# Ledger of designs, part 144: peptides against a protein of PDB entry 7AE7

Target 1, 321 residues: chain A of PDB entry 7AE7
Amino acid sequence: KVYKDLREFLEVLEQEGQLIRVKEEVNPEPDIAAAGRAAANLGKNQPAVFFEKIKGYKYSVVTNVHGSWQNHALMLGLDKNTSTKDQFYELNRRWDKFPVPPNVVKREAAPCKENVIDKDINLFEILPLYRINEQDGGFYISKASVVTADPEYPDDFNKLNVGTYRIQVKDRDRVGIQALAMHDIAVQLEKAEAENKPLPIAITIGNNPLVTFMASTPVGYNQNEYEFVGALQDGVPMDIVKSDLYDHLYVPAGSEVVLEGHIIPRVRTVEGPFGEFPGSYSGARLQCEVKIDRITHRTNPIFENLYLGIPWTEIDYLMAL

## One batch from the design tools (peptide; made by RFdiffusion4, then SolubleMPNN)

Design b2_p19_5_s4 (from b2_p19_5, 15 letters changed)
Fold by OpenDDE base, seed 5:
Structure b2_p19_5_s4 (fold): chain B 321 residues (1-321), chain A 19 residues (1-19)
Amino acid sequence: as target 1 above (321 residues)
Amino acid sequence: MEYDEVEEENKKRVEAAEK
């Protein structure tokens, strides 16, 4: 089974009993985190948790999408009871199919383009933002697949980077991003900042689960994560679409929300703290700032966000591979 | 919560973490 988007995957999770739907209105805090913890207590078969109604917000949240080996098996289109060993074997087998280049679809064919916001941008109107941990210094977007390119080689698709980074909401149209030196985005940012130029960026939320997985998986600087997604889809190309603002940035065609903008050159602002792991907070740091210039989104966009809970976090499943 | 209330609360947390 191959998924075009998050919605197709959530449908399968629900059919397989790996998704809990919360239909009653919840408070963003503490109810989302509390429900996530409650779902984690269901044992090794941790379901995704889909919140249909969130007080003060228009749209839904889903958490813990990757939060179990069952969900991981289903992501690979395997039986949910496939052993971890067999999942790894299959993943390795598919990895050898790299590269599988994506299909570039027309703008009109991309669900992420259904709606556009280019004025009076307010992230809180689009994303049901909440604190993941009680001591978080703000609202985080923790499962975004962030797209950047090499400013020196913008047309080199192999240098197109799709990564997962810690993103704190700073204002209605601003986010902080943690770009560590070990990340490919840091190389690209360094090049842009050397010339005092903005770095174009697309922050994509609510993707095909393999996109989210690959964005969390380290690859070579000259390797495109979308080509690995195609490999992990057993040779079926994924669909991407050109960003609205930038000719050289491509986003998943099925993204629930796309935040298009730029990293402001040579600006650093306070970001954090964030509870990356239960009981472990990374301190406040000076991090890059992104200005959001345009949003595209699906109708009734689903905000996919990371679940952090005891004993296993969703990140443990994303990084355990 | 209105955005302004959230922003103020976030600022207070950042200030507390810098300490």
Scores: peptide ipSAE 0.000, ipTM 0.311, DockQ to the pose 0.377; fails the geometry check
Fold by OpenDDE base, seed 1:
Structure b2_p19_5_s4 (fold): chain B 321 residues (1-321), chain A 19 residues (1-19)
Amino acid sequence: as target 1 above (321 residues)
Amino acid sequence: MEYDEVEEENKKRVEAAEK
């Protein structure tokens, strides 16, 4: 099974008994995090948790999408009871199919383009933002696939980077992003900042689960994560679409939300603290700031966000292979 | 800034964005 988007994957998770649907209205805090923790207590078979109604917000949240070996098997289109060993062998077999170039679809064919916001941008109107951990310094977008390119080689598709970064909401139209020196985005940002230019960025939320997986998996600077997604789909290309603002940035066609904007050059603002693990917080740091200039989104967008729980975080499953 | 000051500053930013 290959998935075009998050919604197709969530449907399979629900069919396989790996999704809990919360239909009652919940408070963003503490109910989302509390329900996530309760789901984590189910042990190795942790389901995704889908919140249909969140007080004060219009749209839904899903957490713990990758939070089990069963969910990981299903992501690969395998039986949910496939052993971790067999999942690893299959992953490696498919990895050797790289590169599988994506299909570039027309704007009109891309679900992420169903709605546009280009004025009076307010992230709180689109994303049901909540504190993931009680001691977090703010609201985090923790499971976004962030698209950037090399500003010196904008037309080199092999240098297009899709990565996962810690993102804190700072204002209605601004987010902080943690771009560490070890990340490909930091190399690209350094080049932009050397010229005092903005770095174009697309922050994509609620993707095909293999996009999220590859965005969390280190690849070479001259390798495109989308070409690995096609490999992991056993040779089936994924669908991408050109961003609205930038000719050189491509986003997953099925993204629930796309935040298009730019990293402000040579600006650093306070970011954090963030609880990367229950009881363990990364301290506050000066990080990059992104101005959001345009949003595209699916109708009734689903906010996919990371679950952080004991004993295993969702990150542990995303990085385990 | 101390840790607590940084946290409170970030909270104020978020609260300002919610209004």
Scores: peptide ipSAE 0.000, ipTM 0.282, DockQ to the pose 0.087; fails the geometry check
Fold by OpenDDE base, seed 2:
Structure b2_p19_5_s4 (fold): chain B 321 residues (1-321), chain A 19 residues (1-19)
Amino acid sequence: as target 1 above (321 residues)
Amino acid sequence: MEYDEVEEENKKRVEAAEK
């Protein structure tokens, strides 16, 4: 089975008993994190947790989407009881199908384009933001697939990067992004900053689970993550759409939310702390700042956010494959 | 491009994407 978007995957998770739906209104803190921890305590079959109602917010949150081997099997369109060994075998078999070029769909065919916000941008209106960890220095978007291109070769699709980065919400229309030297985005940012130019960026939230997986998987600088998604879909191309602001940036057609903007050149602002691992906090650091210039989103967008909890974090599963 | 030029270019691109 191939999924077009997060919603199709969540439907399968629910059908397979791998999603808990919380229908009662919850407080964003501490209830989301607490419920995630409670779900993690259910053993090896850690379900996704879908919060339908968050106090003070309009939209829903889902966590722990990738938080089990069963969810990983289902992501690959396999039986949920497929062994880790067989999942690895199938992953490797499909990996050899690279490249599988994506389909570029028209704007009108892309669910991520259903709604547009281009003025008075307020991230708190579109995303049910909460502190993931009690000691976090702010609200984080921790499971976004961030799209950037090489500013020297913007038309080279092979240099289009889709990565996962730590993103702190700093203001209504501002986020901090941690671009480490080991990330492809850092190479692209360095080129832009050398010329004192903004780096175009699209921060995509709530994607096809294989997009999120590939965004968390290191690939070569000259390899496109979307072409791997097609490979992991056993040769079925994924659907992408051109961003609204940038002709050279493409986003998943099914994204729940797309934050389009730019990294401000040569600006660094305080970011953190963030609890990257249970009991481990990164210190506050000076990080890059993104201005959000446009938002596109699906109707009733689902905020997919990372589960961080004891004993296992969702990142452990994303990095273990 | 200076920041102002990028903002202007983005504005044009938005207008083009809405057509």
Scores: peptide ipSAE 0.006, ipTM 0.340, DockQ to the pose 0.021
Fold by OpenDDE base, seed 3:
Structure b2_p19_5_s4 (fold): chain B 321 residues (1-321), chain A 19 residues (1-19)
Amino acid sequence: as target 1 above (321 residues)
Amino acid sequence: MEYDEVEEENKKRVEAAEK
């Protein structure tokens, strides 16, 4: 099975008993994190946790979408009981199908374009933001697929980067982003900052699970993550659409939320601390700042966010295959 | 390679994967 979006995957997770639906209104803190930890304690079959109602917010949250080997099997369209060995063999078999170029769909065909916000941007109206860990220095978007391009080669699709980065909400229309030197985004940012130019960015939230997987998987600078998604879909192309602000940036057509903007050149602001692992916090540091200039989103967008629990975090599963 | 150039190839891949 191939998934067009997060919603199709969540439906399968629920059908397979790999999703817990919380129908009661919860407090953003501490209930979301607490319920995630409780779900993780259920053992090897860690389900996703879907929160339908969050006090003070309009929209829903889902966590731990990739949080088990069963969920990874289902992500690959395999039986949930497929062994890790067989998942690995199948992943490698499909990996060899690279490249599988995506389909570029029209704006009108892209679910992520259902709603537009281009003025009075307030991230808190669209995302039910919460502290993932009690001691976090703010609200994090920890499971976004971030799209950037090489500013020297904006039309080179092979240099289009889709990566996962730690993102702290700084203001209604500002986020901090951790662009480490080892990340492809850092190479692109360096080129932009050398000329004191903004780097165009699209921060996509709530994607096809293979997009999220590939955004968390290191690939070559001249390899496109979307072409790997098509390979991992056993040769079925994924659907992408042009961003509204930038002709050279393509986003997943099915994204729940797309934050379009730019990294402000040569600006660094305090970001953190963040509990990257249970009981471990990365300190506060100076990080890049993104201005959000436009939001597109599906009607009733689902905020997919990372679960950080014991013994294995969701990131461990995203990187283990 | 522009993604628009592979539309027909992509269509064939979809049809092959759905069988």
Scores: peptide ipSAE 0.011, ipTM 0.349, DockQ to the pose 0.011

Design b2_p19_6_s1 (from b2_p19_6, 9 letters changed)
Fold by OpenDDE base, seed 4:
Structure b2_p19_6_s1 (fold): chain B 321 residues (1-321), chain A 19 residues (1-19)
Amino acid sequence: as target 1 above (321 residues)
Amino acid sequence: MAKSPLEISADETGAPLAP
């Protein structure tokens, strides 16, 4: 099975017994994180957790979407009981189908364009924001697929980057983004900042699970993540649409929320701390600042956010670089 | 840092990354 969006995947997770619905109103803190921890303790088949009602917010949250090997199998359109070995085999087999170019759909055909906010932007009205970890320095968007292009080659689709970065909410219309030197976004930002120009950005939330998967997978600078999504869909192209602000940025047609804006050149603001792993926090650092200029979203958008489980291992994968 | 899919999965599962 191929999924067009997060919703089609959540439906399958629910049908397969890999999604828990919390129908009662929860407090954003600590209930979301606590319920995620409780779900992680349910054993090997960790379900996604869907919070239908969050106190003080209009919209829903889903966590732990990729939180098990069963969910990973279902993401690949396999039986949920497919072994990890067979999942890796199938992943590798499909990887060799790269590139599979995406379909560019019309704006009117893209669910992410159902609603527009272009004035009085307030991220707290569109996203049910909460602290993921008790010691977090603020509210994080931890599972966004961030779209940027090479400012020297904006029309080179092979240089269009879709990455996952740590994003802290700073204000109603501002976020901090952790762009490390090893990330393709940092290369693109360096080029923009050399000319003191903004870097166009689209922060996409609540995607097809393979988009989220590929956005977190390191690929070559001249390899487009959407073309890998098509490969991982066994040769079925994914659907993308032009951003509203930028002709050279393409976003997943099915995104729940798209935050369009720019990285402010040569500005650095305090970002963090964030608990990247349970019990381990990256310190506060000076990081890039994004101004949000436009939001497009589906009706009743679902905020997909990362669940941080109990560390079973001292994976100090704090590469505190 | 961009988290690998395995890191995202590990974070969500709280499971060690398979070596």
Scores: peptide ipSAE 0.009, ipTM 0.488, DockQ to the pose 0.082
Fold by OpenDDE base, seed 2:
Structure b2_p19_6_s1 (fold): chain B 321 residues (1-321), chain A 19 residues (1-19)
Amino acid sequence: as target 1 above (321 residues)
Amino acid sequence: MAKSPLEISADETGAPLAP
């Protein structure tokens, strides 16, 4: 099976018993993190957790979408009981189908374009933001597929980068982004900053699970992640659409939320700390700042965010009750 | 860092990254 968007995947997860739906209103803190920890305690077959109602917010959250080998098998359109070995074999077999170019759809055919916000930008109105870890220095967007291009070769589709980066919310219309020197975005940013120009960016949230998968997988600088998504879909192209602000940026047609904006050149602000692993926090660092200039989103957008499974001791579980 | 899908899956599962 191939999925057009996150919603089609969540439907399959629910049908396969790999999604827990929380229908009761939850507090964004601590209930989202607590329910994620409870799901992690279900053993090897960890389900996704979907929160329908969050106090103080209009929209839903889903976590732990990739959080088990069963979910990973279903993402590949395999039987949920497919062995890890057979999943890796199938991944490798499909990888050899690269490149599979995406379909560019019209704006009117792209679900991510159903709603537009171009004034009075407020991320808190669109995303149910919460602290992932108790000691986090703020709210994080942790499963975004971030789209950038080479500013020297903006029309070279093979240099279009789709990556996953640590993103801290800084203000209503500003986020910090961690661009490390080893990431393709850092190469593109260096070129833009050399000219003292903004780097165009689209931060996409709630994608086809293979987009989130490929955005997290390192590929060559001249390899497009969308062409690997098509390969991992066993040769079925994915659907992309042109961004609203930039002719050279393409986003997944089915994205729940698209934050369009720019990295401010030569500006660095304090970002962090963030709990990258259970019991380990990265220090605060000076990181890039993104201005959000436009939002497009599906009606009733789902905020997909990372679950960080801290193995809480029984004592830590009792203190969180 | 862009977390690999394995890293995302490891973070979500709490499983160590298989090398």
Scores: peptide ipSAE 0.021, ipTM 0.671, DockQ to the pose 0.085
Fold by OpenDDE base, seed 3:
Structure b2_p19_6_s1 (fold): chain B 321 residues (1-321), chain A 19 residues (1-19)
Amino acid sequence: as target 1 above (321 residues)
Amino acid sequence: MAKSPLEISADETGAPLAP
């Protein structure tokens, strides 16, 4: 089985009993995190959790999409009971099919282009934002596939980077991004900042689960993550579409939300803290800032976000009141 | 930080990363 988008994957998760649908209205805090913890307590077969209604927001949230070996098996289009060993062997077998070039689809064929916001941008109107951890210094977008290119070689598709980075919402049209020196985006940003130029960026949310998987998997600087997605789809190309603002940036055609903008050159703002690991908060740091200039999104976009399975202590519940 | 699939899975599962 190959998935075009997050929705096709969520349908399979639900059919396979690997998705819990919460139909009642929930508070964004603490209910999303609490329900995620409850799902994590179900043991090894942790389902995704789909929240249909979030108080104060228009759209839905899904968490824990990759949160189990069953979900990973299904992501590969295998039986949910496929052993971790057999999943690994199949992953490696498919990896050897690299490169599988993506299909570039027309704008009118891309679901991520159904709606456009190019003025009065407000991320809170599109994304049901919440604190993942109670002590987080803000709202985080934790499962975005971030698309950037080499400023010296913008037309070199092999240098197109699709990565996962910590993103804090800073304002209605601003996000902080953690671009560490070890990341390909940091190399690209350094080149842009050397010339005091913005780095074009597309932050994509709610993707084909293999896009999210590859965006989190280190590859060579001259290897395209989309060509690995095609390999992991057993030789079926994925569909990508040109970004609206940039001719050289391509986004997954099925993305739920695409935030198009730029990293502001030589600007650093306070980002964090964030609970990256149970019982550990990364301190506040100066990080890059992205201006969002355009949003495209599917009708009724699903906000896919990471669940951090920190067992909240009784103290953590008492501080959330 | 870019999270490995194992780190994403560990974060989502709450399972300690095997050392």
Scores: peptide ipSAE 0.009, ipTM 0.496, DockQ to the pose 0.068
Fold by OpenDDE base, seed 5:
Structure b2_p19_6_s1 (fold): chain B 321 residues (1-321), chain A 19 residues (1-19)
Amino acid sequence: as target 1 above (321 residues)
Amino acid sequence: MAKSPLEISADETGAPLAP
């Protein structure tokens, strides 16, 4: 089984008994985090948790999408009862199929382009933002696949980076991003900042689960994560589409939300604290700032966000394969 | 304590725990 988008995966999770649907209206805080913790207490077969209605927001949230071995098996299109050993074997077998180039689809064929916001941008109108942890210094987008390119080689598709980074919402159209020196985005940002130029960025939310997996998996600087997604789809190409603002950035065609913008050169603002792990808070630091210049989104977009409540967290499963 | 997914994976696959 191959998935085009998050929605097809959530449908399979629900069919397989790996998704809990919360139909009652919840408060963003503390109910989302509390329900995530409650789901984690259901044992080894931790389901995704889908919140249909969030007080004060128009759209839905899903958490813990990658939060179990069963969900990982299903992500690979395997039987949910596939052993971790067999999942690892199959992942390695498919990894050797790299590269599998993506299909570039037309804008009209990309679900992420169904709606456009190019003025009066307000992230709170599109994303049901909440504090993931009680002591978080703000709202985090913790499961985004962030697309950047090498500013010296913008046409080199092998240098297109899709990574997962800690993103704090700062304002209606501003986010802080943690670009650590070990990340490919930091190399690209350094090149842009050397020339005092903005770094083009697309922050993609609610993706095909293999995109999210690969964005969380370190690869070589000259390796494209989308070509690994195609490999992990057993040789089936994924669908990508050109960004609206940048000719050299491509986003997953099925993304629920795409935040297009730029990292402001040589600007650093206070970011944090954030509870990256239960009982561990990363302190406040000066981090990069992104201005959001355009949003594209699916109709009734689903905000996929990371579950970080009680061990084992979703991140522990994302790092386990 | 329940083993982490990483610990389970390492035990089952014999793969080293990523640092």
Scores: peptide ipSAE 0.010, ipTM 0.524, DockQ to the pose 0.036; fails the geometry check

